Peptides against a protein of PDB entry 5HDT. Designs and how they scored, part 12

Target 1, 163 residues: chain A of PDB entry 5HDT
Amino acid sequence: MVVKTFMDMDQDSEEEKELYLNLALHLASDFFLKHPDKDVRLLVACCLADIFRIYAPEAPYTSPDKLKDIFMFITRQLKGLEDTKSPQFNRYFYLLENIAWVKSYNICFELEDSNEIFTQLYRTLFSVINNGHNQKVHMHMVDLMSSIICEGDTVSQELLDTV
Target 2, 163 residues: chain A of PDB entry 5HDT as posed
Amino acid sequence: MVVKTFMDMDQDSEEEKELYLNLALHLASDFFLKHPDKDVRLLVACCLADIFRIYAPEAPHTSPDKLKDIFMFITRQLKGLEDTKSPQFNRYFYLLENIAWVKSYNICFELEDSNEIFTQLYRTLFSVINNGHNQKVHMHMVDLMSSIICEGDTVSQELLDTV

## One batch from the design tools (peptide; aimed at target 1 V102 K103 I107 D153)

Design b1_p12_8_s3 (made by RFdiffusion4, then SolubleMPNN; from b1_p12_8, 8 letters changed)
Fold by OpenDDE base, seed 3:
Structure b1_p12_8_s3 (fold): chain B 163 residues (1-163), chain A 12 residues (1-12)
Amino acid sequence: as target 1 above (163 residues)
Amino acid sequence: MYKEKPITLLPK
């Protein structure tokens, strides 16, 4: 299982990183990012989050356009955090926890469309935040947003209006 | 593209 392969891999597995590099690149293809099944898309998002963790500090995706597609894709999956009683909520929680801990979005500062990515992220998070979420979910959401504010030298007016 | 590498992996 692809999901288990990346989830069980640590950050020091240099030979395995090289072995599974082609698989990592394939998972970011339009075939998976635009997959019609929402559960498949969630699994893909979790795999991508693990790939960012495993290959840190350097992402294996070198194309700015591809990186934008990936983070816009991950942002769309975070909408699933709204329903805390969904059978897939634990998987959405894993996604949130991972990207917050790894600070995955911070590499977006090097992209020309960083403001668009961060704006969509903040809009999505604020749209799903509710009192039904436990303290851990709130903490990860705040950590994710605060890391971006702390790392950024400047924040666009549009992003300021969203916050 | 570089990002911060976690100091240690969090135990699961």
Scores: peptide ipSAE 0.058, ipTM 0.716, DockQ to the pose 0.248
OpenDDE base, seeds 1, 2, 4, 5: peptide ipSAE 0.022, 0.034, 0.024, 0.025; ipTM 0.637, 0.705, 0.648, 0.656

Design b1_p12_8_s4 (made by RFdiffusion4, then SolubleMPNN; from b1_p12_8, 6 letters changed)
Fold by OpenDDE base, seed 3:
Structure b1_p12_8_s4 (fold): chain B 163 residues (1-163), chain A 12 residues (1-12)
Amino acid sequence: as target 1 above (163 residues)
Amino acid sequence: MYKPAPITLLPE
């Protein structure tokens, strides 16, 4: 129920956004980010992606440490893109398409550890990219990485070496 | 920063 609600929510519906704000905050708790079930973690990642989409241009999370935890968590979920035959691949695609289109990771530029987050993202994407992916998957991966490089004022040498 | 976006669609 909750997952579907976020997926279908209109960004212009201020009343609905306010109604579900508390739920959005609770979804970023350690209970969900460290859940033992990998399918639950994937669903949580998709919900978090939807939250960033719905509340753009400002996320409801105010803690820099919490934002770092969330994006490191989402990055770990992207590893699931490697198995194109998985029954969960459609949800991994949903996650990728969402964060690429919204440019969700760009909120990390204001974080002290932005270079660490981006480095882990790039390493993860390059580790899962393969010729079995269709062109849309490749396009979203490239769009995601290119947007960060183009909009970043400063990029670490380590990140540049990863690309 | 990031932009408003339409509802994400799953692949057909």
Scores: peptide ipSAE 0.040, ipTM 0.728, DockQ to the pose 0.101
OpenDDE base, seeds 1, 2, 4, 5: peptide ipSAE 0.035, 0.036, 0.027, 0.038; ipTM 0.702, 0.714, 0.655, 0.721; seed 5 fails the geometry check

## One batch from the design tools (peptide; aimed at target 1 S104 E110)

Design b2_p13_1 (made by RFdiffusion4)
Pose (drawn by RFdiffusion4):
Parts: C-alpha cells; sequence; structure tokens
Structure b2_p13_1 (pose): chain A 163 residues (1-163), chain P 13 residues (1-13)
C-alpha cells in the first residue's frame, strides 16, 4: 500500500509530503535495508526511489553515512533485474525506470565514497543485462549511467574500465 | 533540472 501512495504522490503535494516525511525517513532504517526477506527489500527499494523523486532536488535523508547505505542497498536490489521470468521482475523494472528518470544516484556526487558506489553500480548493470531484456531496459540503464558521467566531476580509471 | 542534494535536517514529529 505504501508503495502505491508514494508512486502516485506528486512533488507539488506539500501537504502529503510533510505528512509522510517521517515515514520516508523511517523506511531507510537499517531494519529494512538488511531485512532478510527478498520481497520486503524490493518494496522498500521502490519507496526510497519515489521518496527521492518526490522530494527532489532536496532529499530528506541528510546523513552521508546513511545516504551511502541506501544507494548501495538499491544497487544490490538491481540484481533482481536478471531474472526476467520471475513474477517480481516488473517491480525491479519499475525501480530501474524510476532511478533512471529521476537521476537519484547523482546525489552521490558529494559523498566521499562516490567512486565505489558508481563502480559497483556499473558492474551490476553490466552483469545483469541479458537477452531477456527489451530495449526499454537497455535505454534506462544508459540514461542512468550517462548522467553520472556527463554531470559528474570526473571519471576514474576504475569506473571507465567497467565500461 | 537541478541536481538532487541533501535537504535540511528533519526533526521527526
Amino acid sequence: as target 2 above (163 residues)
Amino acid sequence: SPLIKRGKEVVPT
């Protein structure tokens, strides 16, 4: 249910945002990012993605240590894109489609461990892509990775090598 | 569009 309201919410709805702001901060809790259930981490990942969409360009989570935990957690969930036969695939696709459209990962430019995050993101995307993915998956991955290069400060040799 | 950045610190209610 919380996934639907965060999916349907708008950046304009200042009323609903101030209301659900405390829940958005809570969904990033370590209880969720490390929940052993695969279905829960997926739902939480979709919420955190819209939470970044709704509150842009000013995200709610300010702690850089915590902000790091989130985007590494999301990268681990993008591994689910590989199984195109799973019933949960379209939800992993929604996650990819969202962080690609919103360019949420650009928030990591200011984090000290940005290179580790972007490198692990690139490795994951190149390791999950297969002949089961339509061109929309390919397109969203390019949009996601292109923004990091074009709008980033630099490109390390390690990140360039993953390409 | 502007880049996403960290907003103000939030105290929960």

Design b2_p13_1_s1 (made by RFdiffusion4, then SolubleMPNN; from b2_p13_1, 6 letters changed)
Fold by OpenDDE base, seed 2:
Structure b2_p13_1_s1 (fold): chain B 163 residues (1-163), chain A 13 residues (1-13)
Amino acid sequence: as target 1 above (163 residues)
Amino acid sequence: RPKIRRGPEYVPK
């Protein structure tokens, strides 16, 4: 299983990172990013999050456009956090926790469209946050947003005004 | 950018 493979892999597994590099690249293809099945897209997002974790501080994706597509894709999946009673909520939680801990979105500072990505992320998080979320969910959301604010010396004033 | 060894608290099945 691809999902479990990346989930169980650590950052020091150099041989495995090389072995699964092509798979990581293929998972970012339009075929998966635009997959018609919502559950598949969530699994893909989790895999991508793990890939960012495994290859940190760098990403195996060299195209700025591809990186933008990936993060916009991940952002769209975070919408699923809105329903805490969903059978897939734990997987959405995993996605949130992972990207928050790894600070994956901080890679976007190197992209020309970083402000667009961050704006969409913040809008998405604020749209799904509710009283049904426990403290851990709130903590990860705050950590995710705070890491961008704290490390983003070039963050736009417009984005700051939305926080 | 961070390079962490900590795994996620929740592991989806």
Scores: peptide ipSAE 0.087, ipTM 0.744, DockQ to the pose 0.059
OpenDDE base, seeds 1, 3, 4, 5: peptide ipSAE 0.052, 0.138, 0.109, 0.055; ipTM 0.735, 0.738, 0.733, 0.736; seeds 3, 4 fail the geometry check

Design b2_p13_1_s2 (made by RFdiffusion4, then SolubleMPNN; from b2_p13_1, 6 letters changed)
Fold by OpenDDE base, seed 2:
Structure b2_p13_1_s2 (fold): chain B 163 residues (1-163), chain A 13 residues (1-13)
Amino acid sequence: as target 1 above (163 residues)
Amino acid sequence: KPKIKLGPEYVPK
């Protein structure tokens, strides 16, 4: 229900955005981010991605620490892209497509620990990318990484070593 | 980041 609600919502639904703001905030709680079920965490990640899409260019999360937690969480979920034959691959694809298209990670430039987030993202993507992924998956991965490099004012040496 | 909308979701063959 929650997944469908955010997935179907568009950026111009101001009344709905206000209505579901508290739900969006609740989805970023430790209860969901640390949920023991892997499939639930994937659904949560997709919802969070949609929330970033819906509220773009801003995010409803005002805490830098919370934003960091969210993006580190999303990054961990991207590990699921490694298995193209997984029953959940379509949702992993949705997650990747969403965050790449929206450029959600670009909000991290305002965070103190942006380099840590980007480094972890790149390491994760490089660890899961393989020849079994189709052209669109490759494109989204490249777009996601390239956007961060191109739009970032500074890149740490550690991040450069990762790339 | 820019305020942009997603295109249609990809459906694998």
Scores: peptide ipSAE 0.032, ipTM 0.679, DockQ to the pose 0.059
OpenDDE base, seeds 1, 3, 4, 5: peptide ipSAE 0.030, 0.028, 0.028, 0.029; ipTM 0.678, 0.668, 0.668, 0.679

Design b2_p13_1_s3 (made by RFdiffusion4, then SolubleMPNN; from b2_p13_1, 5 letters changed)
Fold by OpenDDE base, seed 5:
Structure b2_p13_1_s3 (fold): chain B 163 residues (1-163), chain A 13 residues (1-13)
Amino acid sequence: as target 1 above (163 residues)
Amino acid sequence: KPKIKAGKEYVPK
């Protein structure tokens, strides 16, 4: 199982990282990013988050356009955090925890369209945050947003108006 | 499911 393979892999698993590099690249293809099944897309997002974690601090994706597609894709999946009673909520939590933990969105600072990506992220998080979320969920959301604001040199006025 | 751990993180360049 691909999902479990990346989930169980550590950052220092050099032999495994090399072995599964091609698979990591394939998981970022349009075939998976545009998969018609919502649950499959969530699993793909979790795999991509794990790939960022495993290969930190250097993601295996070299194309700026591909990186933009990936982060816009992950951002869309975070909408699922709104329903705390969903059977898939634990996977949405995993996704949030992962990207907050390794600060994967910091990769976006090197992209020309960073402001677009960050704006979409903040809009999404503010749209799904609610009183039904426990303290851990709120903490991860705040950590993710705060790291971008504190480390970013350029923040659009639109983003500032949202925060 | 296993807990997430990370020794390295991404930082802005």
Scores: peptide ipSAE 0.489, ipTM 0.826, DockQ to the pose 0.050
OpenDDE base, seeds 1, 2, 3, 4: peptide ipSAE 0.478, 0.488, 0.487, 0.485; ipTM 0.826, 0.819, 0.820, 0.824

Design b2_p13_1_s4 (made by RFdiffusion4, then SolubleMPNN; from b2_p13_1, 6 letters changed)
Fold by OpenDDE base, seed 1:
Structure b2_p13_1_s4 (fold): chain B 163 residues (1-163), chain A 13 residues (1-13)
Amino acid sequence: as target 1 above (163 residues)
Amino acid sequence: APKIRRGPEVVLK
């Protein structure tokens, strides 16, 4: 399984990184990002998160537009964190934990539309955060949001007002 | 642009 392959790959696996580079690029295609099955989209998001982890601090995606599409896509998947009783919650947790720990969104600072991406991320997180989430979920959400604010030279007032 | 910072090697399952 593709998902398991990327999950088990570390950041120093240079030969494997080259071997699966084309697969990583294809996973960001519209076919996967716009897949009609929400569970498939979640798996794709987890794979993309692992790809960002594996290729950190860089990403194999060279197109700014593609990077924007990917992070907007990942942001949309985070809405699934709202239902803690879902059978897929553990994968949503994995997605959150990964992107928070790796600080994957920080690559967006190089994008022209970074403010739009961060704004949508914050709106999504505040939309789903609730008292039903355990301490680890809250910690990852806070870490994700705090890292972006701390690393950014400037943060829009709108974004600051949401914090 | 600010320096991009990534987390250390992580093992997630």
Scores: peptide ipSAE 0.077, ipTM 0.719, DockQ to the pose 0.086
OpenDDE base, seeds 2, 3, 4, 5: peptide ipSAE 0.049, 0.051, 0.046, 0.045; ipTM 0.722, 0.724, 0.708, 0.726

Design b2_p13_2 (made by RFdiffusion4)
Pose (drawn by RFdiffusion4):
Structure b2_p13_2 (pose): chain A 163 residues (1-163), chain P 13 residues (1-13)
Amino acid sequence: as target 2 above (163 residues)
Amino acid sequence: ATPPKKVYGPRKP
């Protein structure tokens, strides 16, 4: 249910944002990022993605250490894109479609471990893509990775090599 | 799903 409200919420709705702001900060808790249940991490990942959409360009989570945990957690969930036969696939697709449209990962430009995050993101996307994915999946991955290069400060040799 | 009106961009000065 929380996924639906965060999906339907708008960047304009200042009222609902101030209300759900405490929940948004809580969903990033370590209880969720490391929950052993696959279905829970997926739902939490979709929420954190819209939480970044709704509150842009000013995200609620300010702690860099915590901000790092989230985007690495999201990258681990993108591994679910590989199984195109799973009933949960369309939810992984929604996650990909969201962070691609919102360019949420660009928040990591200011983090000290940005290169590790972007490199692990690139490796993951190139390791999950297969003949089961339609062109929309390919398109969203390019949108996601293109923004990191075009709008980033630099491109390390390690990140360039993953391409 | 609600479309975004604002997105994340380059590094802030």

Design b2_p13_2_s1 (made by RFdiffusion4, then SolubleMPNN; from b2_p13_2, 5 letters changed)
Fold by OpenDDE base, seed 3:
Structure b2_p13_2_s1 (fold): chain B 163 residues (1-163), chain A 13 residues (1-13)
Amino acid sequence: as target 1 above (163 residues)
Amino acid sequence: PAKPKKVFGPKKP
């Protein structure tokens, strides 16, 4: 299974990273990003998060447009964090924990549309955060947002209005 | 998986 392949791979497996690079690129195609099945999209998002983890600190995706599509896609999946009773919540938690630990959104600082991406991320997180979330979820959300504020050179007024 | 040792960060100017 593709999801298990990337989930089990570590950052030091250079030969495997080279072997599965084409698969990583294929998973970011519109076919997967626009897949009609919500559960498939979640699995794709987790796989993409693992790909960022494995290849850190260098993302295998070089196109700014593709990177924007990926992060906007991942941001949309984070809406699933709202329902803590969902059977898929653990998978959404995996996604959140991964992107918080890996700091994958820091890639967006090199993109022209970084403010749009960060704004959508903050809006999404604030829309789903609630008192039903445990301390770990809250911690990852705060870590994700604070990393962007602390490491960014500039923050748009629109983003500041949401904070 | 375990917390990664390598992470993304701002590139040095």
Scores: peptide ipSAE 0.529, ipTM 0.899, DockQ to the pose 0.706
OpenDDE base, seeds 1, 2, 4, 5: peptide ipSAE 0.528, 0.524, 0.527, 0.523; ipTM 0.905, 0.906, 0.904, 0.902

Design b2_p13_2_s2 (made by RFdiffusion4, then SolubleMPNN; from b2_p13_2, 7 letters changed)
Fold by OpenDDE base, seed 5:
Structure b2_p13_2_s2 (fold): chain B 163 residues (1-163), chain A 13 residues (1-13)
Amino acid sequence: as target 1 above (163 residues)
Amino acid sequence: PAKPKRVFGGKKP
């Protein structure tokens, strides 16, 4: 299974990283990003998060437009964190923990539309955060937002208005 | 999976 393949792969598996590079590129296609099944989209997001983890600090995606699409896509999936009783919550947690640990959104600073991406991320996180989340979820949300503020030299006024 | 050793970005809080 593709999900398990990337989940089990570590950052030092150079032979496997080369072998599955084409698959990683294929997973970022519109076919998967716009898949009609919500559960499939969540799995795709987790795979993409793992791909960023595996290839860090060099993302395998070279197109700025594709990178924007990927991060906007991942941001949309994070909305699923709002329901702590969902059967898929553990996978949403996996996604959050991964992107927080890997600091994958720092890739967006190289994009012209970074402010748009960060604004959508912050809006999404503040929209789903609630008292039902455990301390680990809150910690990852805070770490994710703090990392972006720390890495960035400037933040848009719109983003500041959401804080 | 395990916490990664390599991450994106260079600044630390």
Scores: peptide ipSAE 0.557, ipTM 0.906, DockQ to the pose 0.439
OpenDDE base, seeds 1, 2, 3, 4: peptide ipSAE 0.554, 0.189, 0.554, 0.033; ipTM 0.908, 0.793, 0.903, 0.678

Design b2_p13_2_s3 (made by RFdiffusion4, then SolubleMPNN; from b2_p13_2, 7 letters changed)
Fold by OpenDDE base, seed 4:
Formats: C-alpha cells, structure tokens, sequence
Structure b2_p13_2_s3 (fold): chain B 163 residues (1-163), chain A 13 residues (1-13)
C-alpha cells in the first residue's frame, strides 16, 4: 500500500527515497489532487505530508505552481478536522500532526503566492477549531500557525491581525 | 508519528 510505504519510511533511508521518488512525484498529479473521492484525497494528503517529512528539508517538487497546488490541496483537506466523530478523524489528525511537526508549510515562503496559501490555511484552521478538539489537536493547530508567524518576515500584517 | 529530526525552515525561534 502506497500510504503505508511513505508512512513507514524514515528520513535517512536514502535508497528508498530514491526508489520512491517517481511515485512521490506521481502522487502530486492532478489525477490525485482532484480525485472525486474524499477519502482518497485524504489519503493522498497524508502521503504528500509524509513525502515532505521524508525529504525534508528539501521537497522533491520543483515547480512553484505544483507546490502551490499541493498546499492548497492539503489546506482543503484540513476542513475534515471539523467533525471529531468522523471515522477518518484520526487520519485528519495524522495530517495535522505531520504538517505541524515537519513545518512543511514553510516551503511556501519561497512561493510568490505565499500570502494566499497562508491566508487560506489560517481561515481553514479557525473555521474548524472548536472546544470539542482535545489538547493535542489544539497544540498542533497552534504550533502550525505559530511556526509560520515565527518563520515569516513576509507574512502579511493582514494575516497577523487574524491571529 | 515520530517527531522528525529534520524539518523545513526554523530560522526564527
């Protein structure tokens, strides 16, 4: 299973990273990013998050447009955090935990459309944050947003005012 | 998930 392949891979497996690089690139294709099945999109998002983790600090995706598509895609999946009773909530948690710990969104600072991406991320997170989430979920949400604020000299004041 | 050793960014505290 592709999901398990990337999930179980660590950051120091150079041979595996080379072996699965083409698969990583393929998973960022429009076929997967625009897949009609919501659960498939979540799995794709988790794989992409793991890919960023595995290849950190260097993403295997070189196209700015592709990177933008990926992060906008991941951001859309985070909306699933709103339903704490969903059978897929644990995977949404995995996605959140991953992107928070890996700080993958910091890649976006290299993109000219970073403000758009961060704005959408913050709007999404604030739309789903609620008292039904446990402390770990809250921590990851805060860590994710705080990392961007700390990293970004280019973060707009408008975005900062939202925090 | 195990906390990753390497991450993106981290220039600022």
Amino acid sequence: as target 1 above (163 residues)
Amino acid sequence: MAKPKRVFGGRRP
Scores: peptide ipSAE 0.609, ipTM 0.923, DockQ to the pose 0.446
OpenDDE base, seeds 1, 2, 3, 5: peptide ipSAE 0.592, 0.583, 0.592, 0.602; ipTM 0.923, 0.916, 0.916, 0.924

Design b2_p13_2_s4 (made by RFdiffusion4, then SolubleMPNN; from b2_p13_2, 4 letters changed)
Fold by OpenDDE base, seed 4:
Structure b2_p13_2_s4 (fold): chain B 163 residues (1-163), chain A 13 residues (1-13)
Amino acid sequence: as target 1 above (163 residues)
Amino acid sequence: PAKPKKVFGPRKP
């Protein structure tokens, strides 16, 4: 399946990266981003996270509007981290760990709506963080937020006030 | 998967 294809691919697989580029672009279509099934959306988010991982430091998506849609989409999926007992929690963890490690949200710094994206990310993370999360989850959440603060040239005061 | 070697850096607007 598509999820496994990107999950198993590494950053040095140049031939595969070229082969699956069109698929990567297709996965960012509104059909998938607005898919009615919550579990499908989670899988799509994981694929997108893997796509960012595989193609780092150059995302295959060139449209600023598309990039905004993708990161707002990924941010919405992170709400699923709130239920630590969900059968899908491991996939939500995968998503969190990936975006934290890859620092994919750094792409947003070049977008005009970066403050909106980061604000939404922080609000989402703080809304789902709880004492039921293990140390790894907390670590990735902190790493994700800290990276944005430390690596951003400018961060809105609103964002800083949430920290 | 393993922690990636290549990551995204900050990009200026």
Scores: peptide ipSAE 0.550, ipTM 0.913, DockQ to the pose 0.682
OpenDDE base, seeds 1, 2, 3, 5: peptide ipSAE 0.546, 0.549, 0.548, 0.549; ipTM 0.916, 0.916, 0.915, 0.916

Design b2_p13_3 (made by RFdiffusion4)
Pose (drawn by RFdiffusion4):
Structure b2_p13_3 (pose): chain A 163 residues (1-163), chain P 13 residues (1-13)
Amino acid sequence: as target 2 above (163 residues)
Amino acid sequence: PSFMRTNLPPLSM
């Protein structure tokens, strides 16, 4: 249910944002990012993605250490894109579609470990893509990775090598 | 700085 309200919420709705702001900060808790249940991490990942959409360009989570945990957690969930036969696939697709459209990962440009995050993101996307994915999956991955290069400060040799 | 997009409509699943 929380996924639906965060999905339907708007950047304009200042009222609902101030109301659900405490829940948005809570969903990033370590209880969720490391929850052993696959279905829970997926739902939490979708929420954190819309939480970044709703509150842009000013995200609620300010702690860099915590901000790092979230985007590495999201990268681990993008592994789920590989199984195109799973009933949960369309939810992983929604996650990919969202962070691609919102360019949420660009928040990491200011983090000290930005290169590790972007490198692990690139490796993951190139390791999950297969013949089961339609062109929309390919398109979203390019949108996601293109923004990191075009709008980033630099491209390390390590990140360039993953391509 | 603005690292994310703004005025974005909600997406549908």

Design b2_p13_3_s1 (made by RFdiffusion4, then SolubleMPNN; from b2_p13_3, 5 letters changed)
Fold by OpenDDE base, seed 2:
Structure b2_p13_3_s1 (fold): chain B 163 residues (1-163), chain A 13 residues (1-13)
Amino acid sequence: as target 1 above (163 residues)
Amino acid sequence: KKYMRTNLPPLKR
């Protein structure tokens, strides 16, 4: 299973990274990003998060447009954090933990539409945060948002209005 | 390793 393959990989050697590069690129295709099954999209998001982790600090995706699509896609999946009783919640937690730890959204600083991406991320996080989340979930959300503010040179007024 | 602005390679546009 592809999901397990990337999940079990650490930040491996360049040889192994090269071996899975084509698979990583394929997973970011519209076929997967626009898959009609919500659970499949979550799995794809987790795989993409793992790919960012494995290849850090050099993501294999070089197209600005593709990177934007990926992060907007991941952001949309984070909406699933809202329901803490969902059977898929643990996988949503995995996604959140990964992107917070790896700081993958920092890649977006190189994108022209970084403000749009960050704004959507913050809006999404604030829309799903609730009292049912445990401390770790809250911490990861805070870590994710604070890292962007700390490493960003400026914050747009729209983003400030969101926070 | 993590993604930090100091270690991000420039995007190829």
Scores: peptide ipSAE 0.536, ipTM 0.922, DockQ to the pose 0.116
OpenDDE base, seeds 1, 3, 4, 5: peptide ipSAE 0.164, 0.248, 0.118, 0.068; ipTM 0.740, 0.836, 0.708, 0.727; seed 1 fails the geometry check

Design b2_p13_3_s2 (made by RFdiffusion4, then SolubleMPNN; from b2_p13_3, 5 letters changed)
Fold by OpenDDE base, seed 1:
Structure b2_p13_3_s2 (fold): chain B 163 residues (1-163), chain A 13 residues (1-13)
Amino acid sequence: as target 1 above (163 residues)
Amino acid sequence: KKYMKTNLPPLKM
């Protein structure tokens, strides 16, 4: 299973990182990002989050357009955090925890459309936050948002209005 | 402004 392979890989596995580089690139293809099955898309998102973790601080994706597509894709998956009773909630939690700890969205500061990505992220997070979430979920959401604000030199008014 | 190498163990579900 591809998801388990990347999930079990640490950041110092240099030989494995080279071995699975082509697979990492393939997972970012439209075939996976536009997959019709919601559960498959969630697995893809978790795998992509692990890829960012493993290859940090240098993502294997060099195309700005591809990076934008990936982060917009991951952002869309975070909608699944709303239903805490979903059988897939643990995977949504995994996704949130990963991107918060790794600070993977910070790579978007190098993208021309970073403001769009961050705006969509914040809107998504605020749309799914509810009282059913435990303290850890809230903490990860706050950590994710605060890291972006603190790292950014300037924040657009639109982003501030979203917060 | 790169994302961080964390040196954390892999996340487990």
Scores: peptide ipSAE 0.239, ipTM 0.890, DockQ to the pose 0.741
OpenDDE base, seeds 2, 3, 4, 5: peptide ipSAE 0.223, 0.195, 0.190, 0.216; ipTM 0.871, 0.874, 0.872, 0.878

Design b2_p13_3_s3 (made by RFdiffusion4, then SolubleMPNN; from b2_p13_3, 6 letters changed)
Fold by OpenDDE base, seed 4:
Structure b2_p13_3_s3 (fold): chain B 163 residues (1-163), chain A 13 residues (1-13)
Amino acid sequence: as target 1 above (163 residues)
Amino acid sequence: KKYMKTNLKPLKM
């Protein structure tokens, strides 16, 4: 299973990282990002999150447009955090925990449309955050948002208005 | 402003 492969992979496993590089690139294709099945998209998002973790501090995706697409895609998946009783909630949690810990969104600072990405992220998180989430979920959401604010040299007014 | 390199793995599902 592709998901398990990336989930269990270490950052220092250079040979394995090289072996699965093409797969990582393929997972960012429109076929997967625009997959009609919501659960598949969630799995793809988790894989992408792991890919960012594994290949940190770099990413195998060299196209700014592709990176934007990926992070906008991941952001859209985070909407699934709203329903805490969903059978897929644990996977949404995994996604959230991963991107919060790795600070994968920080790569977006290199993108021209970084403010758009961050704005959408914040809007999404604030739209789904609720009292039904446990402390860990809240913590990861806060960590994710705080890391971007702390590392960013400039934050758009729109983003500031969202916070 | 690169994201973190870490050996810590996220909690498994």
Scores: peptide ipSAE 0.061, ipTM 0.753, DockQ to the pose 0.623
OpenDDE base, seeds 1, 2, 3, 5: peptide ipSAE 0.033, 0.032, 0.030, 0.025; ipTM 0.613, 0.652, 0.678, 0.640

Design b2_p13_3_s4 (made by RFdiffusion4, then SolubleMPNN; from b2_p13_3, 7 letters changed)
Fold by OpenDDE base, seed 1:
Structure b2_p13_3_s4 (fold): chain B 163 residues (1-163), chain A 13 residues (1-13)
Amino acid sequence: as target 1 above (163 residues)
Amino acid sequence: KKYMKTNLKPLKL
């Protein structure tokens, strides 16, 4: 299984990273990003999050447009955090934990549309946060948002209004 | 709740 392969892969596994590079690129295709099955999209998002972790500090995606598409895609998947009773909640948690800990969204600072990406992320997080979430979920959400604000020299007023 | 195991490291910026 592709998801498990990337999940178990170490950042220092150079041979494996090279071996699966083409797969990493393929997983970011429109075929997967626009897959009609929401569970498949969640698995794709988790895999992409692991890809950013594994290939850090340099993502294998060189196109700014592709990077934007990926992070907007990941952001959309985070809406699944709203239902704590979902059988897929653990995977949504994995996605949140990963992007918060790895700080993968910080790659977006080099993108022209970074403000759009961050704004959409914050709006999504605030839309799904609820009292059913445990402390770890809340901590990851706060860590994710704080990291972006602290490392950004300037943020849009729209983003500030969201916070 | 039990969650998925991770082996995460921070992105090196």
Scores: peptide ipSAE 0.082, ipTM 0.743, DockQ to the pose 0.094
OpenDDE base, seeds 2, 3, 4, 5: peptide ipSAE 0.029, 0.038, 0.035, 0.031; ipTM 0.662, 0.713, 0.694, 0.672; seeds 4, 5 fail the geometry check

